# Peptides against a protein of PDB entry 4J2C: the designs that were tried, part 7

Target 1, 107 residues: chain A of PDB entry 4J2C
Amino acid sequence: MEDPFFVVKGEVQKAVNTAQGLFQRWTELLQDPSTATREEIDWTTNELRNNLRSIEWDLEDLDETISIVEANPRKFNLDATELSIRKAFITSTRQVVRDMKDQMSTS

## One batch from the design tools (peptide; made by RFdiffusion4, then SolubleMPNN)

Design b1_p9_3_s2 (from b1_p9_3, 3 letters changed)
Fold by OpenDDE base, seed 5:
Structure b1_p9_3_s2 (fold): chain B 107 residues (1-107), chain A 9 residues (1-9)
Amino acid sequence: as target 1 above (107 residues)
Amino acid sequence: SPLHEFYYS
């Protein structure tokens, strides 16, 4: 059986890119009300929140796999470099999500 | 999920 970690990682990466695009539009709409409708603001906000929620959920699942691997190292036989990359991805992605959420909560 | 299937099998 093939390890699905990188499949989910790829999905998270795509969701991050989508969220960043939505966040940019969200920022633009709030910066210039003359170009913004309430409908687009609401849609953008909801889509952004949905993407961020999806990312957070996947990150929890990915994080759990790391715990499983570390508890059963011989079963999975991952090298230190790969495990480090997996951990770093989760950490950095959580930070990206947190930064967007922090900015949204202050508006 | 695929993760569950792989990591809990």
Scores: peptide ipSAE 0.561, ipTM 0.927, DockQ to the pose 0.913
Fold by OpenDDE base, seed 3:
Structure b1_p9_3_s2 (fold): chain B 107 residues (1-107), chain A 9 residues (1-9)
Amino acid sequence: as target 1 above (107 residues)
Amino acid sequence: SPLHEFYYS
C-alpha cells in the first residue's frame, strides 16, 4: 500500500487554491458593494468557509499521521528530511488559512 | 479513510 499522505496533501493544495480565488472575489465584493449582489456575497462566503473547513479537517488528519510516525519510527521508516517537509506543509498551510479567517472575522 | 487505513493498520 502506498502512503496516502501525498494524496491528501494534493487535495489540500487544491482546496487552498480554490479558497484563494474565492477569497479574492470575496474581497472585491466587499470593497465595492455597488458591484455585488447579496446572492454572490452569500455564495462566495459559504464556498470559502466550506473550503477552509475542509482544509482544516485534512490538516488535522495529516498532523495526526505525524504523531503516529514519530511514535512508531521503525514501522514507517520515514526520512528525517521528508518528515520535516510534511511538518512544514501543515504549519504553513495552517497559517494561510488563519490569515484568511482573520480577515473574514474582521469584516 | 485512506490515511486511517494506512497509518492505523
Scores: peptide ipSAE 0.562, ipTM 0.927, DockQ to the pose 0.906; fails the geometry check
Fold by OpenDDE base, seed 2:
Structure b1_p9_3_s2 (fold): chain B 107 residues (1-107), chain A 9 residues (1-9)
Amino acid sequence: as target 1 above (107 residues)
Amino acid sequence: SPLHEFYYS
């Protein structure tokens, strides 16, 4: 069977793009309250949080696969470079999420 | 899930 890692990776990437757009709007709404309705603020905030949580959950699953592969290298026979790329993706994506969450928590 | 099926099979 085909390795589903890339499927989930793709879903995470799409969710990140969505979150970044929502985050931008979230920032705009809070910067100028005169242009913001309570409904849009609530919707944007909720959608953003949902996307971030979705990303975090997927990253946990992806991270677990790394551990499984490293514990059973012969079973999966993944290239070392590919494994490094997967790890880097998880690390960098977590940072992107963390940055948005940090800004949201301090607003 | 697909991940579970692949990595825990």
Scores: peptide ipSAE 0.562, ipTM 0.927, DockQ to the pose 0.913
Fold by OpenDDE base, seed 1:
Structure b1_p9_3_s2 (fold): chain B 107 residues (1-107), chain A 9 residues (1-9)
Amino acid sequence: as target 1 above (107 residues)
Amino acid sequence: SPLHEFYYS
C-alpha cells in the first residue's frame, strides 16, 4: 500500500495556491470599495474561508499521521529526513493560513 | 479516508 501522505500534501499545496489568489482578490476588493460589489466580496470571502478551512482540516489529518508514525516507528520505518520534511510542511503551511486568517479577522 | 486506511490499519 502506497503512503497517501504526499497525495494529501499535494492537495493542500493546490488549495494554498487557490487561497492565496482569493486572498489577493479579497484584499483588492476591500482596498478599493468603489470597484467592488457586495456580491463579489461575499463570494470571494466565502470561497477563501472554505479553502482555508479545507486546508486546516487536511493539516490536522497530516499532523495526526506524524504522531502515529512517531508512536509506531517500526511499522512505518520513515527516516528522519522524511519526517522532518513532513513536519516542516505542516508548520509552514499553518503559518501561511494563519497569516491570511489574521488579516481577515482584523479587517 | 486514504490517510485513515493507511495509518490506522
Scores: peptide ipSAE 0.569, ipTM 0.928, DockQ to the pose 0.916; fails the geometry check

Design b1_p9_3_s3 (from b1_p9_3, 3 letters changed)
Fold by OpenDDE base, seed 2:
Structure b1_p9_3_s3 (fold): chain B 107 residues (1-107), chain A 9 residues (1-9)
Amino acid sequence: as target 1 above (107 residues)
Amino acid sequence: SPLHEFYYG
């Protein structure tokens, strides 16, 4: 059976890219109100929040898999380097999400 | 879910 971790990881990566694009537009709309409509602001904000929530949910699932693997190393026989890469991905992605959320909460 | 099946199966 193929490890679905990579599938979810890929989905998270795509969602991050989408979120970053939405975040950029969100920033632009707030920087120049003359070019922004309430409709686009609301749409962009909602889409961004939805993407961020989706990412966070997937990261929780991915993080849980790491805990399971570490508790059952013989069952999964995961390479130590691979495990480190997975952990780093989750950590760095959480930081990216946090940075966007922090800026949104202060605006 | 695929994750559940793989990691809890």
Scores: peptide ipSAE 0.532, ipTM 0.923, DockQ to the pose 0.873
Fold by OpenDDE base, seed 4:
Structure b1_p9_3_s3 (fold): chain B 107 residues (1-107), chain A 9 residues (1-9)
Amino acid sequence: as target 1 above (107 residues)
Amino acid sequence: SPLHEFYYG
């Protein structure tokens, strides 16, 4: 059985890319209200929140796998470097999400 | 889920 961690990781990465694009558009719409329709603002905001929520949910699952692996190292026999990369991915992605959420809450 | 099956199975 193949490790599904990378499948979820890939989904998270896609969601991050999508969120970043939506966040940029969200910022643009708020910077120039004269060029923005309420419809696009609402759509963009909703899509952005959906992606961020999806990312957060997946990160929780991925983070749980880390705990499981660390509790059962012999069962999974993961390379130390790989485990470090997995941890770093979760940490950095959480920060990216947090930064976007913080900016959305203060605008 | 695939994660559950792999890590808890």
Scores: peptide ipSAE 0.533, ipTM 0.923, DockQ to the pose 0.906
Fold by OpenDDE base, seed 5:
Structure b1_p9_3_s3 (fold): chain B 107 residues (1-107), chain A 9 residues (1-9)
Amino acid sequence: as target 1 above (107 residues)
Amino acid sequence: SPLHEFYYG
């Protein structure tokens, strides 16, 4: 059986890319009101929030797998490097999400 | 979910 960690990781990466695009548009709309409609602002904000929540949900699941592996390392036989990569991915992605959320809450 | 099946199975 293939480890589904990478499948979810891939989904998270796609969601991050989508969120970054939405975030860029969100900032543009708020920076220049003359180019913005309330409808697009609301749509963009909603889509962005949905993507961020999706990412956070997946990260929680991925983070749980880390705990499971560390609790029973012999069952999964992941080397230290692979585990570090997985942890780093979760940590860095959470930071990306947090940065966007912080900016959204400021506006 | 696939994660659940793999890691809890």
Scores: peptide ipSAE 0.529, ipTM 0.923, DockQ to the pose 0.901
Fold by OpenDDE base, seed 3:
Structure b1_p9_3_s3 (fold): chain B 107 residues (1-107), chain A 9 residues (1-9)
Amino acid sequence: as target 1 above (107 residues)
Amino acid sequence: SPLHEFYYG
């Protein structure tokens, strides 16, 4: 069976790209109210939050796989470098999400 | 889920 970690990682990456686009639009709408409607602000905000929640959920699942691998190293035989890359992806992606959430909460 | 099947299977 092929390791599905990369499939979920790819889905997270796509969701991050989508969220970043929505975040940019969200920022633009709030910076110039004359070009913004309440309808678009609400839609953008909701879509952004949905994407961020999806990312966070997937990251929790990916993070759990790390714990499973570390508890059962002989079963999975993952390269140490690959495991490090997986951990780094989760950590860095969480930071990206956190930064967007922090900016949204302070606006 | 695919992750569950692979990592808990």
Scores: peptide ipSAE 0.531, ipTM 0.923, DockQ to the pose 0.909

Design b1_p9_3_s4 (from b1_p9_3, 4 letters changed)
Fold by OpenDDE base, seed 5:
Structure b1_p9_3_s4 (fold): chain B 107 residues (1-107), chain A 9 residues (1-9)
Amino acid sequence: as target 1 above (107 residues)
Amino acid sequence: SALHKFYYE
């Protein structure tokens, strides 16, 4: 059985890219209300939040896999470097999500 | 899920 970690990682990466685009539009709509309809603001906000929640959910699952591997390393026999890359991905992605959420909560 | 199948089973 192939390790599905990279598949979920890829899905998270795509969701991050989507969220970043939505976040950019979100900021634009709020910066220039004359170009914004309430419908687009609501749509953009909802889509952005949904994407962020999806990312956070996947990150939790990915993070759990790391805990499982570390608890039973012989079962999975993962390379230490690969494990560090996985951890770094989760950490950095959480930071990206946090930055967007922080701006949304204070705007 | 795929993750559950791989990591929990």
Scores: peptide ipSAE 0.553, ipTM 0.924, DockQ to the pose 0.890
Fold by OpenDDE base, seed 3:
Structure b1_p9_3_s4 (fold): chain B 107 residues (1-107), chain A 9 residues (1-9)
Amino acid sequence: as target 1 above (107 residues)
Amino acid sequence: SALHKFYYE
């Protein structure tokens, strides 16, 4: 069986890219209300929240796999560098999500 | 899920 970590990682990366695009539009809409409709603001906000929630959910699952691997190193036999890359991805992605959420909560 | 299948089984 092939390790599905990278499949989920790829899904998270796609969701991050989508969220960043939505966040950019969200920012533009709020910066110039004269060009924004309530419909687009609501749609953009909801889609953005949904994507961020999806990312957070997947990150929790990915983070759990790290704990499992570290508790059972012989079972998975992952390279130390690979494990570090996985951890770094989760940490950095959480920060990206946090930054967007922080800006949304203050607007 | 795929993760559960691989990491828990």
Scores: peptide ipSAE 0.552, ipTM 0.924, DockQ to the pose 0.884; fails the geometry check
Fold by OpenDDE base, seed 2:
Structure b1_p9_3_s4 (fold): chain B 107 residues (1-107), chain A 9 residues (1-9)
Amino acid sequence: as target 1 above (107 residues)
Amino acid sequence: SALHKFYYE
């Protein structure tokens, strides 16, 4: 069986890209209200939040896999470098999400 | 899910 970690990782990466685009539009709409409709603001905000939630959920699942692998290293036979990369991905992605959420909460 | 199947089973 192929490790599905990379599949979920790819989905997270795509969701991050989508979220970043939505976040950019979100900032633009709030920066210049004359160009914004309530409908677009609401849509953008909701889509952004949904994407961020999706990312966070996947990151939790990915993070759990790390714990499982570390508890059963022989079963999965992953080297330290691979584990480090996976951990770094989760950490950095969480930071990206956190940054957007922080800005949204203080808007 | 695929993750569950791979990592828990």
Scores: peptide ipSAE 0.553, ipTM 0.924, DockQ to the pose 0.855
Fold by OpenDDE base, seed 4:
Structure b1_p9_3_s4 (fold): chain B 107 residues (1-107), chain A 9 residues (1-9)
Amino acid sequence: as target 1 above (107 residues)
Amino acid sequence: SALHKFYYE
């Protein structure tokens, strides 16, 4: 059985890219109200929040796998480098999501 | 899920 971690990681990465695009549009809409409709603002905001929540959900699952691996190192036989990369991905991605959420909540 | 199947079983 292949490790599905990287499948989920890939899905998260795609969602991050999507969210970043939506966030950029969200920012543009708020910066220039003359080109913005309430409908697009609402749509963009909802899509963005949905993507962010999806990412957070997957990160929770990925983070849980880290705990399992660390508790059972012999079962999974992951090298230290790979485990470090996995942890770094989760940490950095959480920060990216947090930054977008913080800006949305303060605007 | 795939993760559950791999990591919990």
Scores: peptide ipSAE 0.553, ipTM 0.924, DockQ to the pose 0.890; fails the geometry check

Design b1_p9_4_s2 (from b1_p9_4, 5 letters changed)
Fold by OpenDDE base, seed 5:
Structure b1_p9_4_s2 (fold): chain B 107 residues (1-107), chain A 9 residues (1-9)
Amino acid sequence: as target 1 above (107 residues)
Amino acid sequence: SELEKFYKE
């Protein structure tokens, strides 16, 4: 069985890219109301929130795998570099999500 | 999930 970590990682990365696009549109809509409809604002907001929620859920799962690996290192035999990359991905992605959420909450 | 199958089983 192949390690599915990278599959989920890829899904998270795609969701982040999608969220960033939605976030950009969200900011544009709010910056110029003349080009925005409430319908698009609501749709964009909801899609953005859904993507962010999905990312956060996947990150929790990915984070748990790290704990499992660290508790059973010989079972998985991951090198330190790989584990570091995985941890860094989770940390940096959480920050990206947090930044978007912070801006949305202050709007 | 696939993660559960790989990491928890």
Scores: peptide ipSAE 0.591, ipTM 0.934, DockQ to the pose 0.888
Fold by OpenDDE base, seed 2:
Structure b1_p9_4_s2 (fold): chain B 107 residues (1-107), chain A 9 residues (1-9)
Amino acid sequence: as target 1 above (107 residues)
Amino acid sequence: SELEKFYKE
């Protein structure tokens, strides 16, 4: 069986890219209200939140796999480098999400 | 999920 970690990782990466685009538009709309409609603001905000939520959910699942692997290292036979990369991805992605959420909460 | 199947089987 193929390790589905990379599939989910890829989905997270795509969601991050989407979220970043939505976040950029979100900031633009709020920066210049004259160019913004309530409908677009609402749509952008909701889409952004949904993407961020999706990312967070996937990261939780990915993080759980780390715990499982570390508890059963021989079963999965992952080297330290790969495990480190996976951990770093989760950590850095969480930070990206957190940064956007922090800005949204203080807008 | 596929993750669950792979990692929790």
Scores: peptide ipSAE 0.595, ipTM 0.935, DockQ to the pose 0.823
Fold by OpenDDE base, seed 3:
Structure b1_p9_4_s2 (fold): chain B 107 residues (1-107), chain A 9 residues (1-9)
Amino acid sequence: as target 1 above (107 residues)
Amino acid sequence: SELEKFYKE
């Protein structure tokens, strides 16, 4: 069986890219109300929240795999550099999500 | 999930 970590990582990355695009549009709509409709604001906000939630869910699953690997190193025999990359991805992605959520909560 | 199948078996 192939390691599905990278499949989920790819899904997370796609969701991050989508969320960043939605976040940009969200900020644009709020900064210029004359060009914004309530319908687009609501749609953008909802899609953004859904993507962020999806990312957070997947990150929890990815993070759990790290714990499992570290508890059973001989079973998986992952390269130390690879494990570090996986951890860094989770940490950095959580920060990206947190930054967007923080800005949304203050608007 | 696929993660569960791989990591929790």
Scores: peptide ipSAE 0.592, ipTM 0.934, DockQ to the pose 0.883
Fold by OpenDDE base, seed 4:
Structure b1_p9_4_s2 (fold): chain B 107 residues (1-107), chain A 9 residues (1-9)
Amino acid sequence: as target 1 above (107 residues)
Amino acid sequence: SELEKFYKE
């Protein structure tokens, strides 16, 4: 069986890219109300939140795999570099999501 | 999920 970690990682990366685009548009809409419709604001906000939630769920699952691997190192036989990369990805992605959420909650 | 199958089996 192939390790599905990178499949989910790829999905998260795609969702992050999508969220970043939506976040940019969200910011633009709020900065220039004359060009913004309530419909687009609502759509953008909802799509953004959906993507962020999707990312958060996937990160929880990915984070759990880290715990499982660390509890059973011989079973998975991952090298330290790979494990470090996986951890760093989760940590940095969580920060990206948190930053967007913080800005949305304060606007 | 595939993650569960791989990591929790």
Scores: peptide ipSAE 0.592, ipTM 0.934, DockQ to the pose 0.914

Design b1_p9_4_s3 (from b1_p9_4, 4 letters changed)
Fold by OpenDDE base, seed 5:
Structure b1_p9_4_s3 (fold): chain B 107 residues (1-107), chain A 9 residues (1-9)
Amino acid sequence: as target 1 above (107 residues)
Amino acid sequence: SPLHEFYYS
């Protein structure tokens, strides 16, 4: 059986890119009300929140796999470099999500 | 999920 970690990682990466695009539009709409409708603001906000929620959920699942691997190292036989990359991805992605959420909560 | 299937099998 093939390890699905990188499949989910790829999905998270795509969701991050989508969220960043939505966040940019969200920022633009709030910066210039003359170009913004309430409908687009609401849609953008909801889509952004949905993407961020999806990312957070996947990150929890990915994080759990790391715990499983570390508890059963011989079963999975991952090298230190790969495990480090997996951990770093989760950490950095959580930070990206947190930064967007922090900015949204202050508006 | 695929993760569950792989990591809990």
Scores: peptide ipSAE 0.561, ipTM 0.927, DockQ to the pose 0.914
Fold by OpenDDE base, seed 2:
Structure b1_p9_4_s3 (fold): chain B 107 residues (1-107), chain A 9 residues (1-9)
Amino acid sequence: as target 1 above (107 residues)
Amino acid sequence: SPLHEFYYS
């Protein structure tokens, strides 16, 4: 069977793009309250949080696969470079999420 | 899930 890692990776990437757009709007709404309705603020905030949580959950699953592969290298026979790329993706994506969450928590 | 099926099979 085909390795589903890339499927989930793709879903995470799409969710990140969505979150970044929502985050931008979230920032705009809070910067100028005169242009913001309570409904849009609530919707944007909720959608953003949902996307971030979705990303975090997927990253946990992806991270677990790394551990499984490293514990059973012969079973999966993944290239070392590919494994490094997967790890880097998880690390960098977590940072992107963390940055948005940090800004949201301090607003 | 697909991940579970692949990595825990």
Scores: peptide ipSAE 0.562, ipTM 0.927, DockQ to the pose 0.914
Fold by OpenDDE base, seed 3:
Structure b1_p9_4_s3 (fold): chain B 107 residues (1-107), chain A 9 residues (1-9)
Amino acid sequence: as target 1 above (107 residues)
Amino acid sequence: SPLHEFYYS
C-alpha cells in the first residue's frame, strides 16, 4: 500500500487554491458593494468557509499521521528530511488559512 | 479513510 499522505496533501493544495480565488472575489465584493449582489456575497462566503473547513479537517488528519510516525519510527521508516517537509506543509498551510479567517472575522 | 487505513493498520 502506498502512503496516502501525498494524496491528501494534493487535495489540500487544491482546496487552498480554490479558497484563494474565492477569497479574492470575496474581497472585491466587499470593497465595492455597488458591484455585488447579496446572492454572490452569500455564495462566495459559504464556498470559502466550506473550503477552509475542509482544509482544516485534512490538516488535522495529516498532523495526526505525524504523531503516529514519530511514535512508531521503525514501522514507517520515514526520512528525517521528508518528515520535516510534511511538518512544514501543515504549519504553513495552517497559517494561510488563519490569515484568511482573520480577515473574514474582521469584516 | 485512506490515511486511517494506512497509518492505523
Scores: peptide ipSAE 0.562, ipTM 0.927, DockQ to the pose 0.907; fails the geometry check
Fold by OpenDDE base, seed 1:
Structure b1_p9_4_s3 (fold): chain B 107 residues (1-107), chain A 9 residues (1-9)
Amino acid sequence: as target 1 above (107 residues)
Amino acid sequence: SPLHEFYYS
C-alpha cells in the first residue's frame, strides 16, 4: 500500500495556491470599495474561508499521521529526513493560513 | 479516508 501522505500534501499545496489568489482578490476588493460589489466580496470571502478551512482540516489529518508514525516507528520505518520534511510542511503551511486568517479577522 | 486506511490499519 502506497503512503497517501504526499497525495494529501499535494492537495493542500493546490488549495494554498487557490487561497492565496482569493486572498489577493479579497484584499483588492476591500482596498478599493468603489470597484467592488457586495456580491463579489461575499463570494470571494466565502470561497477563501472554505479553502482555508479545507486546508486546516487536511493539516490536522497530516499532523495526526506524524504522531502515529512517531508512536509506531517500526511499522512505518520513515527516516528522519522524511519526517522532518513532513513536519516542516505542516508548520509552514499553518503559518501561511494563519497569516491570511489574521488579516481577515482584523479587517 | 486514504490517510485513515493507511495509518490506522
Scores: peptide ipSAE 0.569, ipTM 0.928, DockQ to the pose 0.917; fails the geometry check

Design b1_p9_4_s4 (from b1_p9_4, 5 letters changed)
Fold by OpenDDE base, seed 2:
Structure b1_p9_4_s4 (fold): chain B 107 residues (1-107), chain A 9 residues (1-9)
Amino acid sequence: as target 1 above (107 residues)
Amino acid sequence: SELHKFYYS
């Protein structure tokens, strides 16, 4: 069985791209309410929140795998570079999510 | 999940 880490990573990346698109639209809608209905604002907001939650959930799962690997290094045989890349992805993605959430909470 | 299957096997 192949390591599914990058499968989930890919899903997270897709969700991030989706969220960023939704976030941009969300920002546009709030900047000029005349450009859209309240229904679109609500839909966009909900979709955005759903995507962000999905990302956060997957990141928790991915983060857990890091702990498992570090606790069982011989079982998985991942080098330091690979682990670093995985950790960096989780960290940077969390920051992206946090930035969007922060902006949403202050609007 | 596949992730669980792999890492908890």
Scores: peptide ipSAE 0.569, ipTM 0.930, DockQ to the pose 0.941; fails the geometry check
Fold by OpenDDE base, seed 3:
Structure b1_p9_4_s4 (fold): chain B 107 residues (1-107), chain A 9 residues (1-9)
Amino acid sequence: as target 1 above (107 residues)
Amino acid sequence: SELHKFYYS
């Protein structure tokens, strides 16, 4: 069986890109209310929140795999560099999500 | 999930 970590990682990366696009549009809509419809604001906000939630959920699952690997090194034989990359991905992605959420909560 | 199948097998 192939390691599904990369599949989920890819899904997270895609969701991050989508969220960033939605976040940018969300910002634009709030910056110029005269050109924004309530429908688009609501749609964008909901889609953004859904994507962020999806990312956070996947990150929790990915983070759990790290703990499992570290607890069972002989079973997975994961390269130290690979493990570092996985950890860094989770950490940096959480920061990206946090930044968007922080801005949304203050707007 | 696929993650579960792989990591909890």
Scores: peptide ipSAE 0.566, ipTM 0.929, DockQ to the pose 0.937; fails the geometry check
Fold by OpenDDE base, seed 5:
Structure b1_p9_4_s4 (fold): chain B 107 residues (1-107), chain A 9 residues (1-9)
Amino acid sequence: as target 1 above (107 residues)
Amino acid sequence: SELHKFYYS
């Protein structure tokens, strides 16, 4: 069986890209109310929140795998560099999500 | 999930 970590990682990356697009549109709508409808604002906001929530859920699962690997190093035998990359991905992605959420909470 | 299947197998 292949390690599904990279599959989920890929899904998270796609979700991040989607969220960033939605976030950009969200900022545009709020920047120029004359070109925005409440309906699009609400739709964009909801879609964005859904994507962010999905990412956060996947990151929790990915983070759990890190703990499992570290608790059972011989079973998985991951390279130290690979493990660092996995950790860095989770950390940096959480930061990206947090940055968007922080901006949304102040609007 | 696939993650659980792999990591808890």
Scores: peptide ipSAE 0.569, ipTM 0.930, DockQ to the pose 0.903
Fold by OpenDDE base, seed 1:
Structure b1_p9_4_s4 (fold): chain B 107 residues (1-107), chain A 9 residues (1-9)
Amino acid sequence: as target 1 above (107 residues)
Amino acid sequence: SELHKFYYS
């Protein structure tokens, strides 16, 4: 069986790109309310939140795999560099999500 | 999920 970690990682990366686009639009809509309807604001907000939740859920699953590998190093025999890359991806992605959530919560 | 199948098998 092929390691599905990279598949989930790819899905997260795609969701991050989508979220960043939605976040930009969200910012524009709130900056000038005359440029959009309330329906578009609500749609954009909901889509953005859904993407962020999806990312966070996947990151939890990916993070769990790290714990499993570290608890059973001989079973998986992952390269140290690969493990570091996986950890860095989770950490940096969580920061990106947190930054967007912080701005949304204060608006 | 495929992730769980791989890491818990």
Scores: peptide ipSAE 0.569, ipTM 0.930, DockQ to the pose 0.904

